# Designs tried in a protein design run: peptides against a protein of PDB entry 3HUF. Part 76

Target 1, 320 residues: chain A of PDB entry 3HUF
Amino acid sequence: MWIIEAEGDILKGKSRILFPGTYIVGRNVSDDSSHIQVISKSISKRHARFTILTPSEKDYFTGGPCEFEVKDLDTKFGTKVNEKVVGQNGDSYKEKDLKIQLGKCPFTINAYWRSMCIQFDNPEMLSQWASNLNLLGIPTGLRDSDATTHFVMNRQAGSSITVGTMYAFLKKTVIIDDSYLQYLSTVKESVIEDASLMPDALECFKNIIKNNDQFPSSPEDCINSLEGFSCAMLNTSSESHHLLELLGLRISTFMSLGDIDKELISKTDFVVLNNAVYDSEKISFPEGIFCLTIEQLWKIIIERNSRELISKEIERLKYA

## One batch from the design tools (peptide; made by RFdiffusion4, then SolubleMPNN)

Design b2_p15_7_s1 (from b2_p15_7 with A2E I3L A9K)
Fold by OpenDDE base, seed 3:
Structure b2_p15_7_s1 (fold): chain B 320 residues (1-320), chain A 15 residues (1-15)
Amino acid sequence: as target 1 above (320 residues)
Amino acid sequence: SELDEEAIKEREEEE
């Protein structure tokens, strides 16, 4: 989201969130959803127009800002952005920091991009929330992205956390729920006057972890916890692969259970399977190898003695 | 001059 602040009390000492939309900026406008009052004698009654675009699909992957357009409203002294005069037709900016000077005002409006990029685990929830979040200037998507700052956990009562949730947690992404999204949808009016009134996602995250025994106390408890072990997995999920890498595992990939030969078994401590393959092929598992699901692995890695538990289970099956 | 300061003030009030 874009946030503006200014020196010299020209914004009355307040910070403001600018959502996607159009704003008239000037001395003789009243603060509302489409106007920004700036208090200075050196600023025209109607000085500039700011237009913030909705996020693009590319912005979800890059974490780039919503495009910020500035147009001078034919003022005597013009408008500058980052010490450059705004062109007659207006200019568009993709920089994360904008220093906006209105006319000869000695104080600048500072606009900065606060990165918020929300990944959804569930496509139905994405479909429900994406439009509203985009109107807040928040990029949204389903695929993994290095720009992701927040992850929406699907609250199914009594279900295990998904691989996506596990991976988001280990990546130190702020896990949020539908309640936080509801709060985000309601704050639009209140944050016009004070950007600090934005609900704290970290508080939501802390509450989720505290109330769910499927999470360890911190990602650091699990990262590299299985260093020195080797696993094999089906080449089916990139998120699963990345999750296992974050655990410190050496990973071999195979395409089918039939590809698990004696050589692979000799180099592998255990095999990680998805639930569907585990349930369907359990009878056909190779002898002398420990096979488990990611969910079963997760239950082990959240324990303080995860390395001992894994070692014990590997030994049990080698001698069975 | 005081006149130049007043003229600057009036222009700043009209803008």
Scores: peptide ipSAE 0.043, ipTM 0.663, DockQ to the pose 0.123
Fold by OpenDDE base, seed 5:
Structure b2_p15_7_s1 (fold): chain B 320 residues (1-320), chain A 15 residues (1-15)
Amino acid sequence: as target 1 above (320 residues)
Amino acid sequence: SELDEEAIKEREEEE
């Protein structure tokens, strides 16, 4: 989201979130959803127009800002952004930091981009919330992204957490639920006067972890917890691969269960399968190798003695 | 005149 602050008292010492939309900026406007009052004698009554676009798909992957358009409203001394005069037709900016000078005002408006990118695990949830979140200037998507700051957990009562949720947890993404999204939908009116009133997702995350026994106490409890073990996986998802890497596993990939030969078995402690393959091919598992799902592996990893537990299961099947 | 002061103030307010 874009946040503006100003030097001196020209914004009355307040910070403000700018959501996607159009704002008239000037001395003789009243602060509301479409106006920004700036208090200086050197600023025109109606000085500039700020237009913030909704996030693009690219912004979700890069964590880049919503496009920020500035137009001078035919003022005597013009408008500058980062020491450059705004062109007659207006200019668009993709920099994360903008110093906006209105006329000869000795104080600048400082606009900065606070990165917030929300990944969804469920397409239906994305479809439900994407429009509202985009109107807050929040990029959204389904795919893993290095720019992802938040992850929406689908709250299915009594279901195991998904691989996406497991991976989001291990990469230290803030996990949120529908309750936080509902809260975000109401914030536009409250944050006009004070950007600090933005809801803290960390409280939601703490509550999720505290109330769900499927999470360990911290990601650090699981990261590299299986260092020294080797696994083989069916090349089904990049997310599953990255999850296993974060556990410290040496990973071999195969294309089919038929590719699991004696050589692979000799170098592999266990095989990780998705649920569909595990359920369909359970009768055809190679002899002398431990096969499990990611969800079964997760149940072992969240235990304090995960290394001892997995070692016992490997030994049990290697000598059966 | 008060009108001139308002017009000067409006011009100074547009500067």
Scores: peptide ipSAE 0.046, ipTM 0.666, DockQ to the pose 0.059
Fold by OpenDDE base, seed 4:
Structure b2_p15_7_s1 (fold): chain B 320 residues (1-320), chain A 15 residues (1-15)
Amino acid sequence: as target 1 above (320 residues)
Amino acid sequence: SELDEEAIKEREEEE
C-alpha cells in the first residue's frame, strides 16, 4: 500500500494510507477519501492530483508499487517528484519512494510503498476477496511469488492444512485468515487519518499458530529438520518440491512408482506421493520402501522427534 | 518554519 508522510507537520504529523483512487491535494481541501489537505501557505488551494492505480498482475510477482500518477493543477510553482518537475500532462511513477514537493513548500510529502502482497491458497477465496483487496492497493494471486508477504489460509474446520499453507509457513510468510481480511475491509475509512490503525497481521498469525496444533512452534523447527535424508517424489506439485527442499531433503523426481528399482530404493529413504496416488496405489507400493503423503510427512515433521520417527520407520522397512 | 515564512513572503510578493 502507499503511505504518505510529510515533514514540517504539513500533514498534521499523521501518516495516511493512499488506496487506489484519485486525490486532490491542496491547502483548502478537506481530508476525505478523495482529498488530502496539506497545511502550508506556499501550497495552492488545489495544488496537485494524485491518482493511484489498482495493482497489476505483474505487481503481485514483483512486489512493485501500484502506479502513482501525479498531476500539477496548473499551479504557479508546479509540482516536483524526486526533484524532477512533473510534466504538463502529469507523470506516472513506479518507484517505491517518492518525494513530492508542492510548489515552493520547504517540506516534502514522502510517499513510500509498504509491501503487502497476499497469496491465496483457495481460488474461491481469491475470487471473493481479490477485488476488495485490489481496491486497497494490495496485489493478490494464487501462485507462489517471491513478493508474497501474506498467505490466506482456508479455515476448513477439521481439515489438514494444505501443502500451500505448509510451504507458506516454512517460507516465513505471515499466515492470515478471513477474519483478518474482514478487518482490512472495515478499516478503510478509519485509516485515512492515521495509517497506524491498520490491523497487525502478525498478531493474527500468532493467534492462528497458537490455536492450531497442525503448526510447529516456528518455521525454524522444521527447516532442514530432515537434512541428510533422501526422498523420491512422485506426481507432486512444484510447491511440494519446494517444501521438501526446505526440509533439507535430497529429492529425486519420478513419473511413476514403476521407476523405483532396487538401486533407487538403496539410495532413497522414503517416497513422497500425492493423496490420489497414495490411495489408489497403496496395494502396489514397492516392498522395502517407506511411502507417505506430504500430509503424513508434515504430521511427522511437526513432532519434536521428527528425525527419530522417520529413521525408525525407514529402518523398520529396510529390515523387513 | 523560517523557510516556510520566506517561501510565503516570496509567494505573496509574486501574487
Scores: peptide ipSAE 0.036, ipTM 0.712, DockQ to the pose 0.042
Fold by OpenDDE base, seed 2:
Structure b2_p15_7_s1 (fold): chain B 320 residues (1-320), chain A 15 residues (1-15)
Amino acid sequence: as target 1 above (320 residues)
Amino acid sequence: SELDEEAIKEREEEE
């Protein structure tokens, strides 16, 4: 989201969030959802127009800002952004930091981009929330991105957490839920006056983790916890592979259970299967190998003695 | 100040 602040109390010492939309900036305007009053004698009654665009799909992957357009409203002394005079037709900016000088005002308006990028676990929730979040200047998507700051957990009553949620947790992404999204939708008017009124997602995250026994105390308890073990997995999802890598596992991939030969078994401590293959092929599992699902593995990983638990299961099958 | 006079003049020119 874009935030503005200014020197010399020209914004009355307040920071404002600028959502996607158009703002008239000047001395003789009243603060509202489309106007920014600036208190200086050297600023025109109507000095500039700020236009913030909705996020692009590219912004979701890059963590780049919503496009910020500045137009001077034919003022005597013009408008500058980052020491450059704004062109007659206005200019567009993708920098994360903008110093905006209105006329001869000795104090600048500082605009800065606070990164917030929300990944969704399922397409239904994305479809429900994307429009509202985009109107807040928040990029949204389904696919993993290095720019993602938050992850929306799907709350199905009585269901295990998804692989996406497990991976988001280990990646140290802030996990949020629909209750947080509902709260974000209500703050739009209040944050115009004070940007500090934006809700803290970390409090929501702490509450989710505290109230759900499917999470360990910290990601650090699980990261590299299985270092030195090797697994084989069916070539299914990239998220599953990345999750197993974060556990410190050496990973081999196979396309079918028939590809699991004696050589692979000799080098592999256990096989990770998806639920569908695990349930359908239980009778045809290769002899002498420990097979489990990601969800079964996760239940072991969240325990403090995860290495000892895995070792016992591997040994049990070597003597069977 | 010269800045105050120019700012007054801008006010008068925008009236």
Scores: peptide ipSAE 0.045, ipTM 0.728, DockQ to the pose 0.181

Design b2_p15_7_s2 (from b2_p15_7, 5 letters changed)
Fold by OpenDDE base, seed 1:
Structure b2_p15_7_s2 (fold): chain B 320 residues (1-320), chain A 15 residues (1-15)
Amino acid sequence: as target 1 above (320 residues)
Amino acid sequence: SELDKKAIAEREKEE
């Protein structure tokens, strides 16, 4: 989201969130969803127009800002952005930091991009929320992205958390739910004068973790917890691979259970399978190797003695 | 600071 603040008292000492939309900026406008009052004698009654575009798909992957357009409203002294005079037709900016000078005002409006990118685990939830979140200047998507800051957990009552949720947790992405999204949808008017009134996603996250026994106390409890172990997995998902890497596992990949030879078994402590393969192939598992699903692995990892538990399971099958 | 306010007020008078 774009946040503006200003030097001195020209914004009344407050920070403001700018959502996608158009804003008239000037001395003689009243603060609302489409106007920004700036208090200086050097500023025109109606001085500039700010236009913030909705996020692009690219912005979801890059964490880049919504495009920021500035147009001078034919003022005597013009408008500058980053010390450059705004062109007569307006200019568009993709920089994450904008110093906006209105006329000869000695104080600048500082606009900065605070990255918030929300990944969804469920396409149906994305479809439901994407439009509203985009109107808040929040990029949204389904795919893993290095720019993701928040992850929407799919709440299915009585189901295990998804691999996406597990991975988001270990990546230290803030896990949120539909209640937080609903709250975000209501804040649009309240945050006009004070950007600090944005709901704390970290509080929501803490509540989710506290109320769900499927989460460890922290990501740090699980990161590298299986260092020194090796696994083999089917080349199924990038998220699953990255999850296992974050656990500190050495990973070998195979294409089919038939590729699990004696050499691979000799170098591998256990095999990680997806649920479909695990359920279909239970009868045909290679002898002498421990096979489990990611969900079964997760149940072990969240335990304080995860290394001992895995070691016992590996030993049980070596001596069987 | 009060000095900043004065410097600002002087600049605003020259405009």
Scores: peptide ipSAE 0.028, ipTM 0.574, DockQ to the pose 0.030
Fold by OpenDDE base, seed 3:
Structure b2_p15_7_s2 (fold): chain B 320 residues (1-320), chain A 15 residues (1-15)
Amino acid sequence: as target 1 above (320 residues)
Amino acid sequence: SELDKKAIAEREKEE
């Protein structure tokens, strides 16, 4: 989201979130959803127009800002952004930091981008929330992204957490739920005058983790916890691969269970499968190899003695 | 600085 601040009390010492939309900026406007009052004699009654675009699909992957357009409203002394005069037709900016000078005002409006990018675990929830979140200047998507700051957990009562949720947790992404999204949608008006009133997602995350025994106490409890072990997996999921990498596993990939030969077995402590393959091919598992699902692995990894538990299972199946 | 405040205040009178 874009946040503006200013020196010299020209914004009355307030920090303001700018959501996607159009704002008239000037001395003689009243602060509302479409106006920004700036208190200086050097500023025109109506000085500039700020237009913040909704996030692009690219912004979801890059964590880039919503495009910030500035137009001078034919003022005597113009408008500058980052010491450059705004063109007659307006200019658009993708920089994360903007110093906006209105006329001869000695104080600048400082705009900065605070990254918030929400990944969804399922397309249904994305479809439900994407439009509203985009109107808050929040990029949304389904795919893994290095720019992802938040992850929406799918609440299915009594189900195991998804691989996406597991991976998001280990990546130290803030896990949130639909309750946070609902709350976020209601605060839009309250944060106009005070950007600090933006709801803290960390509190939601803490509550999710505290109330769900499927999570370890911290990502650090699991990261590299299986260092020194080797696994094999089907080349089916990038998130699954990345999850196993974060556990510190050496990973071999195969295309089918039939590709699991003696050489692969000799280099592999266990085979990780998805539920569908595990359930369908359980009878066809090679002898002398430990096969488990990602969810079964997760149940082991969250235990304090995960290394010992895995070692016992490996040994049990070697001698069976 | 107080000097900066004065310089600012003088500029604001000329606008």
Scores: peptide ipSAE 0.026, ipTM 0.579, DockQ to the pose 0.030
Fold by OpenDDE base, seed 4:
Structure b2_p15_7_s2 (fold): chain B 320 residues (1-320), chain A 15 residues (1-15)
Amino acid sequence: as target 1 above (320 residues)
Amino acid sequence: SELDKKAIAEREKEE
């Protein structure tokens, strides 16, 4: 999201979130959803127009800012952004930090991009929330991104957490739920005057972790917890692969259960399968190999003695 | 500083 602050109390010492939309900026406008009052005698009554675009798909992957357009409203002294005069037709900016000078005002408006990218675990939730979040200047998506700051966990009561949720947790992404999204939707008006009124996702995250026994106390409890072990997995999910990597596993991939030969068994401690394959093929599993689902693996790795548990299961099958 | 505020206020009067 874009946040503006200013020196010299020209914004009354307040930080303001600028959502996607158009703002008239000037001395003689009243603060509202479309106006930014700037208190300086050096500023025109109506000085500039700011237009913030909705996030692009690219912004979700890069964590880049919503495009920020600045147009001078034919003022005597113009408008500058990052010491450059704004062109007659306006200019667009993708920098994360904008120093906006209105006329000869000695104080600048500082616009900065606070990175917030929300990944969704399921397409239904994305479909429900994406439009609203995009109107807040928040990029949204389904795919993993290095720019993701938040992850929306699907609240299915009684279901195991998804691989996406597991991976998001291990990546130290702030896991949130629909309650946080609902709260975000309500603050739009209040944050016009004070950007600090934006709800803290960390509190939501803490509550999720505290109230769900499927999470370890911290990602650090699981990261590299299986260092030294080797697994094989079906080459089906990138997220699954990345999850297993974060556990410190050496990973081999195979295309079918039939590819699990003696060589693979010799170098592999266990085989990780998706639920569908596990359920359908459990009768045909190779003898002498520990096969488990990611969800079963997760249940082991959240235990304090995860290494001992896995070792025990591997040993049982070697001597069977 | 208050001095900076005064200097700024004087500059703003000349505009």
Scores: peptide ipSAE 0.033, ipTM 0.590, DockQ to the pose 0.031
Fold by OpenDDE base, seed 5:
Structure b2_p15_7_s2 (fold): chain B 320 residues (1-320), chain A 15 residues (1-15)
Amino acid sequence: as target 1 above (320 residues)
Amino acid sequence: SELDKKAIAEREKEE
């Protein structure tokens, strides 16, 4: 989201979040959803127009800012952004930091981008929330992104957490739920005057972890916890692969259960399968190898003695 | 400083 602050008291000592939309900036406007009052004698009654665009799909992957357009409203002394005069037709900016000088005002408005990118685990929840979040200047998507700051957990009562949730947790992404999204949707009115009123996602995250026994105490308890073990997996998802890498596993890939030969078995401690393959093919599993789902693996990983549990299971099958 | 505020206020009077 864009946040503006100002030098001196020209913004009354307040920071403000700018959501996507159009703002008239000037001395003789009243602060509201479409106006920014700036207190200086050097500033025109109506000085500039700020237009913040909704996030692009690219912004979700890059964590880049919503496009920031500045137009001078035919003022005597113009408007500058980063010491450059704004063109007569306005200019658009994709920099994360903007120093906006209105006329000859000795104090600048400082606009800075705070990155927030929300990944959804469930397409239904994305469909429900994406429009509202985009109107807050928050990029949203389903796919994994290096720019992802928050992850929306799918709350299905009685189901295991998804691979996406597991991976988000291990990546130290802030896991959030619908309660936080609901709170974000209400912020638009209260945050106009004070950007500090943004809800803390970390509190939501702490509550999720505390109230769900499917999470370990910390990501650090699981990261590299299986270092020295080797697994094989079906080439099904990149997220599953990345999850297993974060556990410290050596990973081999195969295309079908028929590709699991004696050589692969000799190099592999266990095989990781998705639920569909596990359920359909469990009768056809190769002898002498431990096969499990990611969810079954996760249940072992969250235990304090995960290495011992896995070792016992591997030994049980090697000597059966 | 108060001096900086005064210098700023003088610039604002010339605009």
Scores: peptide ipSAE 0.030, ipTM 0.585, DockQ to the pose 0.031

Design b2_p15_7_s3 (from b2_p15_7 with A2S I3L A9K)
Fold by OpenDDE base, seed 4:
Order: C-alpha cells, then structure tokens, then sequence
Structure b2_p15_7_s3 (fold): chain B 320 residues (1-320), chain A 15 residues (1-15)
C-alpha cells in the first residue's frame, strides 16, 4: 500500500494510506477519500492530482508498488517528484519512494510503498476477496511468490492444513484468515486520517498458531529438523518440494511408483506421496520402504521428537 | 519555518 507522510507538519503530523483512486491535493481541499489537504500557504488551493492504480499481476510477484501518477493542476510553480518536474500531461512512477514537492513548499510529501502481498490457499477465497483487496492496493494471487507477505489460510473446521499453509508457515509468511480480511475491509475510512489504524496481522497470526495444534510454536522448530535424512517424492508439486527442502531433506524425484527400485530404496529413508496416490496405491507399496503423505510427515515434524519418530519407522522397515 | 515563510513571500510576490 502507498503511505504518505510529510515534513513540517503540512499533513498535520499524520500518515495516510492512499488506496487506488484519484486524489486532489492542495491547500484548500478537505481530507476525504478523494482529497488530501496540505497545510502550507506556499502551495496552490488545488495543486496536484494523485492517481494510484490497482495492482497488476506482476506486482504480486515482484512486490512492486501500484503505479503512482502525479499531475500538476496548472500551478505557477509546478510539482516535482524526486527533484524532477512533473511533465505537463503528468508522469507515472513505480519507485517505492517518492519525494513530492508542491510548488516552492520547502517541505515534501514523502510517499513510500509498504509491501503487502496476500497469497490465497484456494481459488474460491481469492475470488471472494481479490477485488476488495486490489481496491486497497494489495496484490493478490494463488501461486507462490517471493514477494508474498501474508498467506490466507482456508478455515475448514476439522481439516488438516494444506501443503501451501505448511510451506507459508515455514517461509515465515504471516498466516492470516478471513477474520483479518474482514477487519481489513472495514478500516478504509478510518485510515484516511491515520495509517497506524491498520489492523495488526501479527496478532491474527499469533492467535491462529495458538489456537491450532497443527502448527509448531515457530518455523524454526521444523526448519532443517530432518537434516541428514533422504526422501523420494513424486514430481507433482513445487510447493511440496520446497517444503521438503526447508525440512533439510535430500530429495530424489520419481515419476511413478514403479520407479522405486532397489537403488532408490538404498539411498532413501522414506517416500513422500500425495494423498491420491497414497490412498489408491497403498496395497502396492514396495516392501521395506516407509511411505507417507506430506500431511503424515507434517504430523511427525511438529512433534518435539520428530527425528526419533522418523528414525524408528525407518528402522522398523529396514529390519522387517 | 523560515523556509516556508520565504516560500510564501516569493509566492505572494509572484501571484
């Protein structure tokens, strides 16, 4: 989201979130959803127009800012952004930091991009929330992104957490839920005057972890917890692969259960399968190898004695 | 600030 602050109390010492939309900026406007009052006699009554675009799909992957357009409203002294005069037709900016000077005002409006990218675990929730979040200047998506700051967990009562949720947790992404999104949707009017009124996602995250026994106390409890072990997995999911890497596993990939030969067994401690393959092929599993699902693996790794538990299962099958 | 006063004065003199 874009946040503006200013020097010399020209914004009354307040920070403001700028959502996608158009703002008239000047001395003689009243603060509202479309106006930014700037308190300086050195600026015009109506000085500039700011237009913030909705996030692009690219912005979700890069964590780049919503495009910020500045137009001078035919003022005597013009408008500058980063010491450069704004062109007659306006200019668009993709920099994360903008110093906006209105005319000869010695104090600048400082616009900065606060990175917030929300990944969703399922397409249904994305479909429900994406439009509203995009109107807040928040990029949204389903796919893994290095720019992801928040992850929306699907609250299905009594269901196991998804691989996406597991991976998001280990990546130290702030896991949130629909309650946070609901709260976030209500703040739009209140944050006009005070950007600090944004809801704390970390509080939501702490509450999720505290109230759900499917999470360890911290990602650090699981990261590299299986260092020294080797697994084989079906090449089905990138998230699954990355999850296993974060556990410190050496990973071999195979295309079918028939590829699990003596060589693979000799170098592999266990086989990780998806639920569909595990359920369908359980009767045909190779003898002498520990096969489990990611969800079963997760249940082991959240235990304090995860290494001992896995070792015991591996030994049981090697000597059987 | 003194700088704002100068900027105001310049603007008022040029307006």
Amino acid sequence: as target 1 above (320 residues)
Amino acid sequence: SSLDEEAIKEREEEE
Scores: peptide ipSAE 0.039, ipTM 0.755, DockQ to the pose 0.043; fails the geometry check
Fold by OpenDDE base, seed 5:
Structure b2_p15_7_s3 (fold): chain B 320 residues (1-320), chain A 15 residues (1-15)
Amino acid sequence: as target 1 above (320 residues)
Amino acid sequence: SSLDEEAIKEREEEE
């Protein structure tokens, strides 16, 4: 989201979030959803127009800012952004930091981009929330991205957490739920006067972890917990592969269960399968290999003695 | 500041 602050108390000592939309900036406007009052004698009654676009799909992957357009409203002394005069037709900016000078005002408005990118695990939830979140200047998507800051867990009571949720947790992404999204939808009016009133997602995250026994106490409890073990997996999902890498596993990939030969067995401690393959092929598993799902693996790795538990299961099946 | 005073003078001529 875009946040503005200013030097010399020209914004009355307040920070403000700018959501996607159009703002008239000037001395003789009243602060509301479409106006920014700036208190300086050197600023025109109506000085500039700020237009913030909704996030693009690219912004979700890059964590880049919503496009920020500045237009001078035919003022005598013009408007500058980063020491450059704004063109007569207005200019658009994609920099994360903007120093906006209105006319001869000795104090600048400082606009900075606070990255917030929300990944959804469920396409139905994305479809429900994307429009509202985009109107807050928050990029949204389904795919894994290095720019993601938050992950929406689907709150199905009594279901195991998804691979996406497991991976988000290990990546130290802030996991949130629908309650946080609902809260975000209500803050738009309150944050006009004070940007610090934005909801703390970390509180939501702490509550999720505390109230759900499927999470370990920290990602550090699981990261590299299986260092020294080797697994094989079907080449089914990139998220599953990255999850297993974060556990410290050596990973071999295969295309079918028929490709599991004696050589692969000799180098592999266990085979990780998705639920569909596990359920369909359970009768045809090769002898002498421990096969499990990611969800079954997760139940082991959240235990304090995960290495001992896995070793015991490997030994049990190697000698059976 | 002196800059504000000059900018005020130049605006009082346009208001």
Scores: peptide ipSAE 0.044, ipTM 0.756, DockQ to the pose 0.051
Fold by OpenDDE base, seed 2:
Formats: structure tokens, sequence, C-alpha cells
Structure b2_p15_7_s3 (fold): chain B 320 residues (1-320), chain A 15 residues (1-15)
């Protein structure tokens, strides 16, 4: 989201969030959803127009700002952005920090981009919320992104957390839920006067973790917790591979259960299967190897003695 | 001149 603040109390000492939209900036305008009053005698009654575009798909992957357009409204002394005069037709900016000078005003408006990029685990929830979040200047998507700051957990009562949620947790992404999204939808008008009224996602995250026994106390408790163990997994381009890497596992891939030969078994401590394969082919599992699902593995990993638990299960199958 | 700056300010107050 774009935030503006200014020197010399020309914004009355307030920080404002600028959502996607158009704003008239000047001395003789009233603060509202489309106007920014600036208190200085050296600023025109209507001095500039700010236009903030909605996020692009590229912004979701890069964490780049919504495009910020500045136009001077034919003022005597013009408008400058980052010490450059704004062109007659206006200019567009993708920098994360903008120093905006209105006419001869000795004080500048400082615009800065606060990164917030929300990944969804469920396409139906993305479809429901994406439009509203984009109107807040928040990029949204389904795919993993290095720019992702927040991850929306699907609350299904009595279900295990998804692999996406597990991976988001280990990546130290702030996990949020639908309650946080609902709260975000209500603050739009209140943050015009005070940008600090934005809800704290970290507090939401702490509450989710505290109230759900499927999470460990911290990602650090799980990261590299299985260092030295080896697993085999079906060659699926999935978040599961990256999850297993974050656990410190050495990973071998196979295309089918029939590819699990004696050589692979000799080098592998356990096999990780998806639920569909685990349930359908349980009778055909190779002898002498421990097979489990990612959800079963997660239940072991969240325990403080995860290494001992896995070792006991591996040993149990060697003597069976 | 200082008068031109004041006249510019007055016009910017009136515009």
Amino acid sequence: as target 1 above (320 residues)
Amino acid sequence: SSLDEEAIKEREEEE
C-alpha cells in the first residue's frame, strides 16, 4: 500500500494510506477519499493530481508498488518528484519512495510503498477476495512468490492444515485467515485519517498459532529438524518438495511405486506419498520401507522429539 | 524584488 507523510505539518502531522484511485491535492480541498488537503500558502488551491493504479500480476511476483501517477494542475511553480519536474501530461512512477515537492513549498510530501502481498491456498477464496484486496492496493495470487508477505489459511473445521499452509509457516510467512480479510474490508474509511489503524497481521497470526495444535511454537523448531535423514517422493512439482527441503531432508524422486528398487530402499529412510497414492496402493507398498503421507510426517515434525519418533518407526519396520 | 515575491504570494492566495 502507498503511505504518505509530510514535513512541516503540511499534512497536519498525519500519515495517510492512499488506495488505488484518484486524489486532488491542494490548499483549498477538503480531506476525503479523493482529496488531500495540504496546508501551505505556497501551494495552489488545486495543485496536483495523484492517481494510484490497481496492482498488476507482475507486482504479485516482484513485490513492486502500484503505479503512482503525478500530474501538475497547470500551477505557476509546477510539481517535482524526486527532484525532477513533472511533465505537462503527468508522469508515472514505480519507485518505492517518492519525494513530492509542490511548487515553492519548502516541505515535501513523502510517499513510500509498504509491501503487502497475499497468497491464497484456495482458488475459491482468491476469487472471493482478490477484487476487494486489489482495491486496497494489495497484490494477490495462488502461486508461491518470493514477494509473498501473508498467506491465507483455509479454515476447515476438523481438517488437517494443507501443505501450502505448512510451507508458508516454515517460510516464516504471516499466516492469516478469513477473519483478518473481513477486518481489512472494514478499515478502508478509518485509515484515511490515520494509517496506524491498519490491523496488525502479526497479532492475527499469533492467535491462529496459539489456538491451533497443528502448529509448532516456531518455524525454527522444524527447520532442519530432520537433517541427516533421506526420503523418496513421487516426482510432483509441488510445495511438498520445498517443504521437505526446509526440514533438512535429502530427497530422491521416483515416477511410480514400481520404480522403488532395492537400491533406492537401501539409501532411503522413508517414502513420502500423497494421500491418494497412500490410500489406493497401501497393499502394494514395498517391503522393508516406511511409507507415510506429508500430513503424517507433519504430525511427527511438530513434536519436540521428532527425530526419535521417526527413528523408532524406521526401526520397527526393519524387525517386522 | 521582495515586492514581486509578495505580489506572487497574494496572487497564489487569490488563485
Scores: peptide ipSAE 0.049, ipTM 0.690, DockQ to the pose 0.132
Fold by OpenDDE base, seed 1:
Structure b2_p15_7_s3 (fold): chain B 320 residues (1-320), chain A 15 residues (1-15)
Amino acid sequence: as target 1 above (320 residues)
Amino acid sequence: SSLDEEAIKEREEEE
């Protein structure tokens, strides 16, 4: 989201969030969803127009800012952005930091981009929320992104957390739920005067983790917890692979259970399977190897003695 | 049109 602040109390010492939309900026406007009052004698009554575009799909992957357009409203002394005079037709900016000078005002409006990119685990939830979140200047998507800051957990009562949720947790992504999204949808008007009134996603996250025994106390409890072990996995999902990497596992990939030969077994402590393969092939598992699902592995990893637990299961099957 | 008229009036008041 774009946040503006200013020097010399020209914004009354307040910061505000600029959502996608158009804003008239000047001395003689009242602060609302489409106006930014700037208090200086050297600023025109209606000095500039700011236009913030909705996020693009590219912005979701890059964590880049919503495009920021500045147009001077034909003022005597013009408008500058980053010491450059704004063109007569307006200019668009993709920089994450904008110093906006209105006329001869000695104080600048500082606009800075605070990255918030929300990944969804469920396409139905994305479809429900994407439009509203985009109108807040929040990029949204389903795919893993290095720019992802938040992850929406699908709360199904009585279900295990998904691999996506597990991976998001280990990546130290802030896990949120529908309650937080609902709250975000209501803050649009309240944050006009004070950007600090944005709900703390970390509080929501802490509450989710505290109230769900399927999470360890921290990602650090699980990261590299299985260092020194080796696994083989079916080449199914990138998220599953990345999850296992974050556990510190050495990973081998195979295409079918039939590819699990004696050589692979000799180099592998256990095999990780998806639920469908695990359930269908239980009877045909190779002898002498421990096979488990990611969800079963997760249940072991969240235990304080995870290394001992997994070692016992590996040994149990080697001597069977 | 109304926004342009206000912008014109403001130029006259800054002069």
Scores: peptide ipSAE 0.041, ipTM 0.664, DockQ to the pose 0.276; fails the geometry check

